Peptides against a protein of PDB entry 3MAZ. Designs and how they scored, part 1

Scores and structures below are computed, not measured.

Target 1, 99 residues: chain A of PDB entry 3MAZ
Amino acid sequence: VLNPMPACFYTVSRKEATEMLQKNPSLGNMILRPGSDSRNYSITIRQEIDIPRIKHYKVMSVGQNYTIELEKPVTLPNLFSVIDYFVKETRGNLRPFIC
Target 2, 99 residues: chain A of PDB entry 3MAZ as posed
Amino acid sequence: VLNPMPACFYTVSRKEATEMLQKNPSLGNMILRPGSDSRNYSITIRQEIDIPRIKHYKVMSVGQNYTIELEKPVTLPNLFSVIDYFVKETRGNLRPFIA
Unless a header shows other numbers, all headers, positions and changes below count from the first letter of the chain.
Peptide ipSAE is a variant of ipSAE made for these designs: the mean of its two directions, with the distance scale d0 fixed at 1.0 Angstrom where the peptide's residues are scored. Compare it only between designs on the same protein; published cut-offs may not carry over.
A fold fails the geometry check if it doesn't show the stated peptide or something in it is severely misdrawn.

## One batch from the design tools (peptide; aimed at target 1 R33 L70)

Design b1_p8_1 (made by RFdiffusion4)
Pose (drawn by RFdiffusion4):
Structure b1_p8_1 (pose): chain A 99 residues (1-99), chain P 8 residues (1-8)
Amino acid sequence: as target 2 above (99 residues)
Amino acid sequence: KEMEDSSE
């Protein structure tokens, strides 16, 4: 079976992720990346609801699950589920960045 | 729908 990282996962820095989203909005507005200074992960998004805004979210590895650090944290079993949550919670506004 | 504020 294939169990890769999500399609929007790139081994890029916070800065590189920000630049990728600005340069190619047509390809999506969400990137998953390694968390700086941890074995965890970060999500970087570029939303254009009111004005363009770059936002970053922490996704923590906890046991065999991942916890999205939100006001009310959400725990899911894998990273594909985390991407699904971001898409669902934003009602489809967020789309994975497919380079 | 906008996502919550940044957690980083």

Design b1_p8_1_s1 (made by RFdiffusion4, then SolubleMPNN; from b1_p8_1, 5 letters changed)
Fold by OpenDDE base, seed 5:
Structure b1_p8_1_s1 (fold): chain B 99 residues (1-99), chain A 8 residues (1-8)
Amino acid sequence: as target 1 above (99 residues)
Amino acid sequence: MAAPESSE
C-alpha cells in the first residue's frame, strides 16, 4: 500500500534535523523530512567545507514527480532519486544520515 | 563539492 521511504527520511522538524546532523556528523550529513504541506518534503544538509553550514531545500510533490526548489529547479521521479541527486551533485560530499 | 544554492 505504501512505498518505502529513503533511509535518511525521519519524521522530524527543521530544528530536530539540524540537531541530529550536528550531534552525529559521522552518520551522514543529509536528512529528508516532512514539509509543512502534505506530500511535500524538505532536505536538510550540513557541510563542513570551510565552516559548518546548514542548508534547507524544498522538495515539492508535482504530479507523480518531485521538484527540488533550486535557482534552476530539478525534477525527479521519486524521493530516492532526490537523495541520489544530492549525493551525485556533490560527488559524495553529501551522504544520507543513517541512524 | 558544495551543495546547490538552497531555497530556504
Scores: peptide ipSAE 0.146, ipTM 0.809, DockQ to the pose 0.869
OpenDDE base, seeds 1, 2, 3, 4: peptide ipSAE 0.079, 0.114, 0.134, 0.120; ipTM 0.765, 0.803, 0.813, 0.810

Design b1_p8_1_s2 (made by RFdiffusion4, then SolubleMPNN; from b1_p8_1, 4 letters changed)
Fold by OpenDDE base, seed 4:
Structure b1_p8_1_s2 (fold): chain B 99 residues (1-99), chain A 8 residues (1-8)
Amino acid sequence: as target 1 above (99 residues)
Amino acid sequence: MEAPESSE
């Protein structure tokens, strides 16, 4: 049996994720996708604070937790918490992309 | 608020 994944998870490439966010910004601006290695993931966002900006983050599987690769790494218990982190840090500016 | 700086 599989554990559920965040609603904004899509099996897409970096390029495809960027295109999805650009094409339908009203559906959200954050996508979780497979990383280059098994059990690792990446997050792609598109914020429009001043101008549209695309950013990517590595989410590394470490034991039973996940670490967001930032200047000051953040470790969380699951992928849902990872999504929550980005939503809270941006005070709701980032929202999961729901297609 | 802006998201953290990217690492990828």
Scores: peptide ipSAE 0.295, ipTM 0.865, DockQ to the pose 0.911
OpenDDE base, seeds 1, 2, 3, 5: peptide ipSAE 0.105, 0.104, 0.062, 0.072; ipTM 0.807, 0.807, 0.723, 0.757

Design b1_p8_1_s3 (made by RFdiffusion4, then SolubleMPNN; from b1_p8_1, 5 letters changed)
Fold by OpenDDE base, seed 3:
Structure b1_p8_1_s3 (fold): chain B 99 residues (1-99), chain A 8 residues (1-8)
Amino acid sequence: as target 1 above (99 residues)
Amino acid sequence: MAPPESSE
């Protein structure tokens, strides 16, 4: 049973996520997906600030929280907060992909 | 602004 997840969560691979974002950019540019380990996740984004760029981020389950692996790691209490972080940090440039 | 980068 899958507990409630952010709307932009999809059980897709890195490649599939990239293709989804490229195919329908009007639907959003951020996807949450399973990571290499069962309780870890990855975020794939497609930004068009200058040119289209695909980037990926590790979201590691640590205790009851989640840590985004960045140069300066950010720890948040749940996956909804992780999505919110990306939206707020980019001032809305990143938007959850809603298929 | 764009978030800092990592990969997986």
Scores: peptide ipSAE 0.074, ipTM 0.765, DockQ to the pose 0.754
OpenDDE base, seeds 1, 2, 4, 5: peptide ipSAE 0.060, 0.063, 0.066, 0.058; ipTM 0.748, 0.758, 0.756, 0.746

Design b1_p8_2 (made by RFdiffusion4)
Pose (drawn by RFdiffusion4):
Structure b1_p8_2 (pose): chain A 99 residues (1-99), chain P 8 residues (1-8)
Amino acid sequence: as target 2 above (99 residues)
Amino acid sequence: KEMPDSSE
């Protein structure tokens, strides 16, 4: 079976992820990346609800699951599920960045 | 729907 990283996962820095989203909005507005200084992950998004805004979120590896660090944290079993949650919670506003 | 503010 194939079990790769999510399609919007790129081994890029916070800065590189920000630049990728600004340069190609047509390709999506969400990137999953390695978490700086940890074996965890970060999500970087560019939303244009009111004005363009770059936001970053921490996704922590906890046991065999991942916890999205939100006001009310959400725990899911894999990274595809985390991407699904971001899309669902934003009602489809967030789309994975497919380079 | 806008995502909440950054956690980083």

Design b1_p8_2_s1 (made by RFdiffusion4, then SolubleMPNN; from b1_p8_2, 3 letters changed)
Fold by OpenDDE base, seed 4:
Structure b1_p8_2_s1 (fold): chain B 99 residues (1-99), chain A 8 residues (1-8)
Amino acid sequence: as target 1 above (99 residues)
Amino acid sequence: MEAPESSE
């Protein structure tokens, strides 16, 4: 049996994720996708604070937790918490992309 | 608020 994944998870490439966010910004601006290695993931966002900006983050599987690769790494218990982190840090500016 | 700086 599989554990559920965040609603904004899509099996897409970096390029495809960027295109999805650009094409339908009203559906959200954050996508979780497979990383280059098994059990690792990446997050792609598109914020429009001043101008549209695309950013990517590595989410590394470490034991039973996940670490967001930032200047000051953040470790969380699951992928849902990872999504929550980005939503809270941006005070709701980032929202999961729901297609 | 802006998201953290990217690492990828």
Scores: peptide ipSAE 0.295, ipTM 0.865, DockQ to the pose 0.904
OpenDDE base, seeds 1, 2, 3, 5: peptide ipSAE 0.105, 0.104, 0.062, 0.072; ipTM 0.807, 0.807, 0.723, 0.757

Design b1_p8_2_s2 (made by RFdiffusion4, then SolubleMPNN; from b1_p8_2, 4 letters changed)
Fold by OpenDDE base, seed 5:
Structure b1_p8_2_s2 (fold): chain B 99 residues (1-99), chain A 8 residues (1-8)
Amino acid sequence: as target 1 above (99 residues)
Amino acid sequence: MAAPESSE
C-alpha cells in the first residue's frame, strides 16, 4: 500500500534535523523530512567545507514527480532519486544520515 | 563539492 521511504527520511522538524546532523556528523550529513504541506518534503544538509553550514531545500510533490526548489529547479521521479541527486551533485560530499 | 544554492 505504501512505498518505502529513503533511509535518511525521519519524521522530524527543521530544528530536530539540524540537531541530529550536528550531534552525529559521522552518520551522514543529509536528512529528508516532512514539509509543512502534505506530500511535500524538505532536505536538510550540513557541510563542513570551510565552516559548518546548514542548508534547507524544498522538495515539492508535482504530479507523480518531485521538484527540488533550486535557482534552476530539478525534477525527479521519486524521493530516492532526490537523495541520489544530492549525493551525485556533490560527488559524495553529501551522504544520507543513517541512524 | 558544495551543495546547490538552497531555497530556504
Scores: peptide ipSAE 0.146, ipTM 0.809, DockQ to the pose 0.858
OpenDDE base, seeds 1, 2, 3, 4: peptide ipSAE 0.079, 0.114, 0.134, 0.120; ipTM 0.765, 0.803, 0.813, 0.810

Design b1_p8_3 (made by RFdiffusion4)
Pose (drawn by RFdiffusion4):
Structure b1_p8_3 (pose): chain A 99 residues (1-99), chain P 8 residues (1-8)
Amino acid sequence: as target 2 above (99 residues)
Amino acid sequence: SLGDGSED
C-alpha cells in the first residue's frame, strides 16, 4: 500500500511556504511543513476572506495521533485527516497547495 | 474559525 505524506506537504521553511502561496494562488492556499525545532508539523495558509493574511498553525505528534493546536484542540489519527479537517472547518476555503 | 494562528 502507499501511505505518503499529504500532497500539500513540502520540506520548506515558514518563509519558503509563505512565498510559495503568494507566488501561485492558483495552485492552492495551504501547505504542511516540518515544524521548526521539533519533530512536529506546521500548517501555513493564505486566506483572502477580507484581506490576504498568512497564518501558521501547529500540529503536534501525540502518541499515534496528531493534535491541531486550536483554541479547542482537535486530535486526529493521521496527517491526511488533519488536512481534511482544515478543509472541512473552513468550509472549503482552504485548498491544499498542489505544486 | 481556526483563529489567527502563530509562527513556530

Design b1_p8_3_s1 (made by RFdiffusion4, then SolubleMPNN; from b1_p8_3, 4 letters changed)
Fold by OpenDDE base, seed 5:
Structure b1_p8_3_s1 (fold): chain B 99 residues (1-99), chain A 8 residues (1-8)
Amino acid sequence: as target 1 above (99 residues)
Amino acid sequence: MLGEGYEL
């Protein structure tokens, strides 16, 4: 049995992720995608707190964990936890994009 | 709230 990836993971580019979020905002506003380097990922979000804003975050593979590149980095044990972090910290404002 | 991040 192979461990699944989070439901909001898509093998898309930064540009494609942006387009996906803009086209169907009702399906969610957060995408996990491959990073530019092996074993690293990026998260693209589209928040509408004041105006629509697209932002991208780096999720770096560090040993067996993952570190979200924030001013105060957050290290978590798996990608599911990374997604949960974004959802929880924004009190549900961010929701995984489910196509 | 989500902390300040380094945008790609």
Scores: peptide ipSAE 0.145, ipTM 0.829, DockQ to the pose 0.517
OpenDDE base, seeds 1, 2, 3, 4: peptide ipSAE 0.139, 0.142, 0.098, 0.142; ipTM 0.826, 0.825, 0.803, 0.825

Design b1_p8_3_s2 (made by RFdiffusion4, then SolubleMPNN; from b1_p8_3, 3 letters changed)
Fold by OpenDDE base, seed 4:
Structure b1_p8_3_s2 (fold): chain B 99 residues (1-99), chain A 8 residues (1-8)
Amino acid sequence: as target 1 above (99 residues)
Amino acid sequence: SLGEGYEL
């Protein structure tokens, strides 16, 4: 039985994610991708507040939840909530990349 | 706004 993933999830590397966001910024600026370890993920973003900036965040699987590795970590119940958090905290500046 | 927390 499959558990659906957010639409901005792609099985790509850090480098590939960066290139995707740079190539087609009109499609969104946030990608969820596999992390280096099993069951973990990473978020790659490209914000253009002042100048284009690429950043990467760790999303660690912890039991039934996920923790975003921020200065003050945020724990959420699923990956959809993780994406929602990034959208909400940036007041819509971040949008999931939909190819 | 988002806090800092770069992936290493």
Scores: peptide ipSAE 0.134, ipTM 0.829, DockQ to the pose 0.633
OpenDDE base, seeds 1, 2, 3, 5: peptide ipSAE 0.116, 0.129, 0.118, 0.109; ipTM 0.812, 0.827, 0.814, 0.816

Design b1_p8_3_s3 (made by RFdiffusion4, then SolubleMPNN; from b1_p8_3 with S6Y D8L)
Fold by OpenDDE base, seed 5:
Structure b1_p8_3_s3 (fold): chain B 99 residues (1-99), chain A 8 residues (1-8)
Amino acid sequence: as target 1 above (99 residues)
Amino acid sequence: SLGDGYEL
């Protein structure tokens, strides 16, 4: 029995994630995807604070936790918490992409 | 906010 991944996880490339977010912004603006290295991930977001901007963040698997590569790194116990962090810290501006 | 951070 495997634990499920967050609903906004898709096995897509950086380019594909960007296209998904651009094509259907009403479905959300945050995607979790595989990183270039095994057990690491990337978060792709599309925010429209000033102008539409696509950004990508690295989520590194460190032991049993995950570290979001920010100027001040944030370490969390699981990927669900990672998604929650992005939602909470942006006060709901970021929402998981659900299709 | 996320502030300034490393961006891929």
Scores: peptide ipSAE 0.130, ipTM 0.831, DockQ to the pose 0.493
OpenDDE base, seeds 1, 2, 3, 4: peptide ipSAE 0.093, 0.125, 0.127, 0.122; ipTM 0.805, 0.826, 0.829, 0.824

Design b1_p8_4 (made by RFdiffusion4)
Pose (drawn by RFdiffusion4):
Structure b1_p8_4 (pose): chain A 99 residues (1-99), chain P 8 residues (1-8)
Amino acid sequence: as target 2 above (99 residues)
Amino acid sequence: KEMEESSE
Protein backbone atom coordinates (compact mmCIF):
# COMPACT_ATOMS: atom_id res chain seq x y z
CA VAL A 1 0.00 0.00 0.00
CA LEU A 2 1.01 3.66 -0.43
CA ASN A 3 0.97 5.86 2.67
CA PRO A 4 2.85 9.06 1.70
CA MET A 5 2.82 12.47 3.21
CA PRO A 6 -0.23 14.62 2.16
CA ALA A 7 0.02 16.17 -1.35
CA CYS A 8 0.47 19.65 0.17
CA PHE A 9 3.44 18.58 2.32
CA TYR A 10 6.71 20.25 1.36
CA THR A 11 10.01 20.23 3.20
CA VAL A 12 10.15 24.08 3.26
CA SER A 13 10.59 26.76 5.86
CA ARG A 14 7.92 29.14 7.09
CA LYS A 15 9.30 31.77 4.70
CA GLU A 16 9.49 29.44 1.76
CA ALA A 17 5.92 28.26 2.35
CA THR A 18 4.69 31.86 2.50
CA GLU A 19 6.41 32.68 -0.78
CA MET A 20 5.05 29.58 -2.54
CA LEU A 21 1.45 30.52 -1.66
CA GLN A 22 1.80 34.15 -2.83
CA LYS A 23 3.55 33.22 -6.11
CA ASN A 24 0.97 30.58 -7.18
CA PRO A 25 -2.51 31.15 -5.65
CA SER A 26 -3.94 29.16 -8.56
CA LEU A 27 -2.32 25.99 -7.13
CA GLY A 28 -3.92 26.19 -3.64
CA ASN A 29 -3.56 28.11 -0.40
CA MET A 30 -2.43 25.57 2.19
CA ILE A 31 0.95 23.90 2.80
CA LEU A 32 1.96 21.35 5.44
CA ARG A 33 5.62 21.54 6.47
CA PRO A 34 8.05 20.35 9.08
CA GLY A 35 7.63 22.15 12.36
CA SER A 36 10.61 24.34 13.15
CA ASP A 37 12.69 23.00 16.06
CA SER A 38 10.42 19.91 16.53
CA ARG A 39 9.39 16.60 14.99
CA ASN A 40 5.90 18.11 14.77
CA TYR A 41 4.31 19.90 11.84
CA SER A 42 3.04 23.31 10.81
CA ILE A 43 0.29 24.34 8.42
CA THR A 44 0.72 27.63 6.56
CA ILE A 45 -2.34 29.14 4.85
CA ARG A 46 -3.05 32.19 2.75
CA GLN A 47 -6.67 33.29 2.96
CA GLU A 48 -8.33 36.09 1.01
CA ILE A 49 -11.59 36.45 2.91
CA ASP A 50 -11.27 40.17 3.72
CA ILE A 51 -7.63 40.91 2.80
CA PRO A 52 -4.82 38.42 2.08
CA ARG A 53 -3.50 37.04 5.33
CA ILE A 54 -0.81 34.44 6.04
CA LYS A 55 -1.46 32.28 9.05
CA HIS A 56 0.46 29.42 10.63
CA TYR A 57 -0.86 26.55 12.77
CA LYS A 58 0.86 23.94 14.92
CA VAL A 59 0.04 20.23 14.42
CA MET A 60 1.53 18.22 17.28
CA SER A 61 2.37 14.53 17.22
CA VAL A 62 0.81 12.98 20.35
CA GLY A 63 1.10 9.22 20.61
CA GLN A 64 -0.22 7.81 17.33
CA ASN A 65 -2.34 10.87 16.64
CA TYR A 66 -2.01 14.55 15.76
CA THR A 67 -3.47 17.45 17.65
CA ILE A 68 -4.21 20.68 15.82
CA GLU A 69 -3.49 23.44 18.27
CA LEU A 70 -6.65 25.55 18.14
CA GLU A 71 -8.67 27.33 20.80
CA LYS A 72 -10.46 24.01 21.13
CA PRO A 73 -7.79 21.46 20.09
CA VAL A 74 -8.78 18.75 17.63
CA THR A 75 -7.13 15.30 17.55
CA LEU A 76 -7.05 13.13 14.45
CA PRO A 77 -5.27 9.85 13.54
CA ASN A 78 -3.14 10.88 10.57
CA LEU A 79 -2.05 13.85 8.46
CA PHE A 80 -4.55 13.23 5.66
CA SER A 81 -7.25 13.54 8.28
CA VAL A 82 -5.69 16.86 9.46
CA ILE A 83 -5.85 18.26 5.90
CA ASP A 84 -9.44 17.05 5.59
CA TYR A 85 -10.27 18.89 8.81
CA PHE A 86 -8.76 22.16 7.61
CA VAL A 87 -10.77 21.95 4.40
CA LYS A 88 -13.98 20.99 6.17
CA GLU A 89 -13.69 23.54 8.99
CA THR A 90 -13.12 26.39 6.51
CA ARG A 91 -16.00 25.15 4.37
CA GLY A 92 -13.76 24.52 1.35
CA ASN A 93 -11.99 27.88 1.47
CA LEU A 94 -8.70 26.12 2.10
CA ARG A 95 -7.34 23.99 -0.66
CA PRO A 96 -4.09 22.01 -0.55
CA PHE A 97 -1.27 23.58 -2.52
CA ILE A 98 -0.49 21.18 -5.35
CA ALA A 99 2.85 22.30 -6.82
CA LYS P 1 -15.17 30.75 6.22
CA GLU P 2 -12.02 32.04 7.82
CA MET P 3 -9.78 29.77 9.84
CA GLU P 4 -9.07 30.57 13.51
CA GLU P 5 -6.24 32.87 14.69
CA SER P 6 -2.69 31.74 14.12
CA SER P 7 -1.18 29.45 16.74
CA GLU P 8 2.40 30.40 15.78

Design b1_p8_4_s1 (made by RFdiffusion4, then SolubleMPNN; from b1_p8_4, 4 letters changed; failed a check: a repeat of another design)
Amino acid sequence: MAAPESSE

Design b1_p8_4_s2 (made by RFdiffusion4, then SolubleMPNN; from b1_p8_4, 4 letters changed)
Fold by OpenDDE base, seed 3:
Structure b1_p8_4_s2 (fold): chain B 99 residues (1-99), chain A 8 residues (1-8)
Amino acid sequence: as target 1 above (99 residues)
Amino acid sequence: MAPPESSE
């Protein structure tokens, strides 16, 4: 049973996520997906600030929280907060992909 | 602004 997840969560691979974002950019540019380990996740984004760029981020389950692996790691209490972080940090440039 | 980068 899958507990409630952010709307932009999809059980897709890195490649599939990239293709989804490229195919329908009007639907959003951020996807949450399973990571290499069962309780870890990855975020794939497609930004068009200058040119289209695909980037990926590790979201590691640590205790009851989640840590985004960045140069300066950010720890948040749940996956909804992780999505919110990306939206707020980019001032809305990143938007959850809603298929 | 764009978030800092990592990969997986």
Scores: peptide ipSAE 0.074, ipTM 0.765, DockQ to the pose 0.739
OpenDDE base, seeds 1, 2, 4, 5: peptide ipSAE 0.060, 0.063, 0.066, 0.058; ipTM 0.748, 0.758, 0.756, 0.746

Design b1_p8_4_s3 (made by RFdiffusion4, then SolubleMPNN; from b1_p8_4, 3 letters changed)
Fold by OpenDDE base, seed 4:
Structure b1_p8_4_s3 (fold): chain B 99 residues (1-99), chain A 8 residues (1-8)
Amino acid sequence: as target 1 above (99 residues)
Amino acid sequence: MEAPESSE
């Protein structure tokens, strides 16, 4: 049996994720996708604070937790918490992309 | 608020 994944998870490439966010910004601006290695993931966002900006983050599987690769790494218990982190840090500016 | 700086 599989554990559920965040609603904004899509099996897409970096390029495809960027295109999805650009094409339908009203559906959200954050996508979780497979990383280059098994059990690792990446997050792609598109914020429009001043101008549209695309950013990517590595989410590394470490034991039973996940670490967001930032200047000051953040470790969380699951992928849902990872999504929550980005939503809270941006005070709701980032929202999961729901297609 | 802006998201953290990217690492990828």
Scores: peptide ipSAE 0.295, ipTM 0.865, DockQ to the pose 0.892
OpenDDE base, seeds 1, 2, 3, 5: peptide ipSAE 0.105, 0.104, 0.062, 0.072; ipTM 0.807, 0.807, 0.723, 0.757

Design b1_p8_5 (made by RFdiffusion4)
Pose (drawn by RFdiffusion4):
Structure b1_p8_5 (pose): chain A 99 residues (1-99), chain P 8 residues (1-8)
Amino acid sequence: as target 2 above (99 residues)
Amino acid sequence: KEMPDASE
């Protein structure tokens, strides 16, 4: 079976992820990346609801699950599920960046 | 719908 990283996962820095989203909005507005200084992960998003805004979220590896660090944290079993949550919670506003 | 405030 294939079990790769999510399609919007790129081994890029926070800066590089920000630049990728600005340069190609047509390709999506969400990137999953390695978490700086941890084996965890970060999500970087560029939303244009009111004005363009770059936001970053922490996704922590906890046991065999991942916890999205939100006001009310959400725990899911894998990274595809985390991407699904971001899309669902934003009602489809967030789309994975497919380079 | 906007995503909640940043955590990083």

Design b1_p8_5_s1 (made by RFdiffusion4, then SolubleMPNN; from b1_p8_5, 4 letters changed; failed a check: a repeat of another design)
Amino acid sequence: MEAPESSE

Design b1_p8_5_s2 (made by RFdiffusion4, then SolubleMPNN; from b1_p8_5, 5 letters changed; failed a check: a repeat of another design)
Amino acid sequence: MAAPESSE

Design b1_p8_6 (made by RFdiffusion4; failed a check: a repeat of another design)
Pose (drawn by RFdiffusion4):
Structure b1_p8_6 (pose): chain A 99 residues (1-99), chain P 8 residues (1-8)
Amino acid sequence: as target 2 above (99 residues)
Amino acid sequence: KEMPDSSE
């Protein structure tokens, strides 16, 4: 079976992820990346609800699950589920960045 | 729908 990283996962820095989203909005507005200084992950998004805004979120590896660090944290079993949550919670506003 | 503020 294939079990790769999510399609919007790129081994890029916070800065590189920000630049990728600005340069190619047509390709999506969400990137998953390695978490700086941890084995965890970060999500970087660019939303244009009111004005363009870059936001970053922490996704922590906890046991065999991942916890999205939100006001009310959400725990899911894999990274595809985390991407699904971001899409669902934003009602489809967030789309994975497919380079 | 907007995502909440940054956590990182």

Design b1_p8_6_s1 (made by RFdiffusion4, then SolubleMPNN; from b1_p8_6, 4 letters changed; failed a check: a repeat of another design)
Amino acid sequence: MAAPESSE

Design b1_p8_6_s2 (made by RFdiffusion4, then SolubleMPNN; from b1_p8_6, 3 letters changed; failed a check: a repeat of another design)
Amino acid sequence: MEAPESSE

Design b1_p8_7 (made by RFdiffusion4)
Pose (drawn by RFdiffusion4):
Structure b1_p8_7 (pose): chain A 99 residues (1-99), chain P 8 residues (1-8)
Amino acid sequence: as target 2 above (99 residues)
Amino acid sequence: EEYDTVLT
């Protein structure tokens, strides 16, 4: 079976992820990346609801699951589920960045 | 690293 990283996962820095989203909005507005100074992960998004805004979220590895660090944290079993949650919670506003 | 906690 194939079990790769999500399609919007790129081994890029916070800065590089920000630049990728600004340069190619047509390709999506969400990137998953390695978490700086941890074995965790970060999500970087660019939303244009009111004005363009770059936001970053922490996805922590906890046991065999991942916890999205939100006001009310959400725990899911894998990274595909985490991307699904981001899409669902934003009602489809967030789309994975497919380079 | 700084993070956001409100997702819209």

Design b1_p8_7_s1 (made by RFdiffusion4, then SolubleMPNN; from b1_p8_7 with T8E)
Fold by OpenDDE base, seed 1:
Structure b1_p8_7_s1 (fold): chain B 99 residues (1-99), chain A 8 residues (1-8)
Amino acid sequence: as target 1 above (99 residues)
Amino acid sequence: EEYDTVLE
């Protein structure tokens, strides 16, 4: 059973996510997508701090929580919190892609 | 595939 997912979740590949973000940057710059493994996910972003850059982050399912694979891992209770973390940590620079 | 670990 799959609980409600964040609005920026799309069942797309890494390539498709990149294309979505590049094609419609005004709709947001962050996408949550299925990871390579069962209950894991990936975050694809397109930041334009200096020049447009595509980055991908790994979100691992750990028990009933999720861990964002950063230099200093961050564990959160749900995917909504994961999205919130990306928004807050970048001071609003990252915004969920709403298609 | 490779992943990033730094947020800006």
Scores: peptide ipSAE 0.764, ipTM 0.958, DockQ to the pose 0.828
OpenDDE base, seeds 2, 3, 4, 5: peptide ipSAE 0.763, 0.763, 0.763, 0.764; ipTM 0.958, 0.958, 0.958, 0.958

Design b1_p8_7_s2 (made by RFdiffusion4, then SolubleMPNN; from b1_p8_7 with V6I T8E)
Fold by OpenDDE base, seed 1:
Structure b1_p8_7_s2 (fold): chain B 99 residues (1-99), chain A 8 residues (1-8)
Amino acid sequence: as target 1 above (99 residues)
Amino acid sequence: EEYDTILE
């Protein structure tokens, strides 16, 4: 049984996530998906600052927290906070994909 | 697979 997850979480592959974001950009540009290993996740985004760019970030489960694998790692208490971080850090440019 | 580490 899976506990409550962020609205932008989908059980999709990297390829599928990319296709979803490209097909319906009006629904958002950020997806949270299962990682390759248990308890880890990946974030796929499609930003259009200058040109459309697809990027993928690794979110590692560390104890009871989650660490976003950025140049300067950021550790947060839950996945909801992870999504919030991406939204706030980009000043609203990134928005969760709501299907 | 490769991952990005820079957030714009």
Scores: peptide ipSAE 0.769, ipTM 0.959, DockQ to the pose 0.832
OpenDDE base, seeds 2, 3, 4, 5: peptide ipSAE 0.769, 0.768, 0.768, 0.768; ipTM 0.959, 0.959, 0.959, 0.959

Design b1_p8_8 (made by RFdiffusion4)
Pose (drawn by RFdiffusion4):
Structure b1_p8_8 (pose): chain A 99 residues (1-99), chain P 8 residues (1-8)
Amino acid sequence: as target 2 above (99 residues)
Amino acid sequence: ETYDTSLD
């Protein structure tokens, strides 16, 4: 079976992720990346609801699951599920960045 | 690293 990282996962820094989203909005507005100074992960998004805004979220590895650090944290079993949650919670506003 | 806690 294939069990790769999500399609929007790139081994890029916070800055590189920001630049990728600004340069190619047509390709999506969400990137998953390694968490700086941890074995965790970060999500970087560029939303254009009111004005363009770059936002970063922490996805923590906890046991065999991942916890999205939100006001009310959400725990899911894998990273594909985490991307699904971001898409669902934003009602489809967020789309994975497919380079 | 700093993070946001709301998806609004």

Design b1_p8_8_s1 (made by RFdiffusion4, then SolubleMPNN; from b1_p8_8 with T2E)
Fold by OpenDDE base, seed 1:
Structure b1_p8_8_s1 (fold): chain B 99 residues (1-99), chain A 8 residues (1-8)
Amino acid sequence: as target 1 above (99 residues)
Amino acid sequence: EEYDTSLD
């Protein structure tokens, strides 16, 4: 059984995600993608606070929850909450990439 | 591959 995924989820590699964000920045600056392990994911962002900067975050499956690997790890109940966290934590700077 | 751990 496959549950719905966030709109910014794409089955792409790190390289492809970076290219997508660079090519169409007006569509958003955050992508959720498969991690090296089938149960884990990665978040790729392209922020333009001062200069364009690409960053990648690890989202690990822990039981029925997900933990964002930050300096101070954050555990959330689902991937939708993970995306919401990135949006809220950056005060709206990060927006899901919708093509 | 390496990952980032800080947000701005």
Scores: peptide ipSAE 0.729, ipTM 0.949, DockQ to the pose 0.802
OpenDDE base, seeds 2, 3, 4, 5: peptide ipSAE 0.728, 0.725, 0.724, 0.723; ipTM 0.949, 0.948, 0.948, 0.948

Design b1_p8_8_s2 (made by RFdiffusion4, then SolubleMPNN; from b1_p8_8 with T2E D8K)
Fold by OpenDDE base, seed 1:
Structure b1_p8_8_s2 (fold): chain B 99 residues (1-99), chain A 8 residues (1-8)
Amino acid sequence: as target 1 above (99 residues)
Amino acid sequence: EEYDTSLK
């Protein structure tokens, strides 16, 4: 059974995600995509704080939760919470890409 | 591929 996915989830590669964010920055700057391993995901962002910067984060499936691979790992109950964390932690700078 | 670990 596949539960609903966040609106910014797209079955795209790292390269495709980067192109999407660069092409339509007004639609958002954060994409959730499949990771290299099953049940894992990656987050691709394009922040424009000083200059445009593309970054990729690893989201690992751990039991029934997900851990964002940051300097200090953060574990959350679902992917919706993962997206919420990125939005809140950046004080709204990151916004889900809605195509 | 490499990943980032810092978030601003």
Scores: peptide ipSAE 0.741, ipTM 0.954, DockQ to the pose 0.783
OpenDDE base, seeds 2, 3, 4, 5: peptide ipSAE 0.737, 0.738, 0.736, 0.736; ipTM 0.953, 0.954, 0.953, 0.954

Design b1_p8_8_s3 (made by RFdiffusion4, then SolubleMPNN; from b1_p8_8 with T2E D8E)
Fold by OpenDDE base, seed 5:
Structure b1_p8_8_s3 (fold): chain B 99 residues (1-99), chain A 8 residues (1-8)
Amino acid sequence: as target 1 above (99 residues)
Amino acid sequence: EEYDTSLE
C-alpha cells in the first residue's frame, strides 16, 4: 500500500536538504528525508533565532509508529504527526519546506 | 553523521 507523504518530504541527502533550506528560506525551514536505514527518516531544519543553525533529527520507525530521537523521545502514529510535532513544539518557528 | 536531540 502506497501512503501519502508529508508535503515537506523529499528524497534528498543531508547535504541536499541543507542546500535547499539555505537557498530558499522563504519556502520553509524543515525537510523530511530518507534515513540511512530503510523505514527510518531524518528531519533537517534551518532555524534563524539568533543566527542560522542547521540541525538534523532522527525519526525511527518502531512498529507502526515513529519515534523522534529527542532528549525525551516522542512517539507518534505517523509522519504527518511528526511534522506537526515539530511545528507545534517550536510554536510555529519551524514550517514545512514547500517547493 | 551526528544528530541533534534538542528543539527550540
Scores: peptide ipSAE 0.745, ipTM 0.953, DockQ to the pose 0.765
OpenDDE base, seeds 1, 2, 3, 4: peptide ipSAE 0.744, 0.744, 0.744, 0.743; ipTM 0.953, 0.954, 0.954, 0.953

## One batch from the design tools (peptide; aimed at target 1 E69 Y85 R91 N93)

Design b1_p9_1 (made by RFdiffusion4)
Pose (drawn by RFdiffusion4):
Structure b1_p9_1 (pose): chain A 99 residues (1-99), chain P 9 residues (1-9)
Amino acid sequence: as target 2 above (99 residues)
Amino acid sequence: SRESPPEAL
């Protein structure tokens, strides 16, 4: 079976992720990346609801699950599920960045 | 620290 990282996962820095989203909005507005100074992960998004805004979110590895660090944290079993959550919670506003 | 959820449509 294939069990890769999500399609929007890139081994890029916070800065590189920000630049990728600004340069190619047509390709999506969400990137998953390694978490700086941890074995965890970060999500970087560029939303254009009111004005363009770059936001970053922490996704922590906890046991065999991942916890999205939100006001009310959400725990899911894998990273595909985390991407699904971000898409669902934003009602489809967020789309994975497919380079 | 924790963050506010992303904005929804």

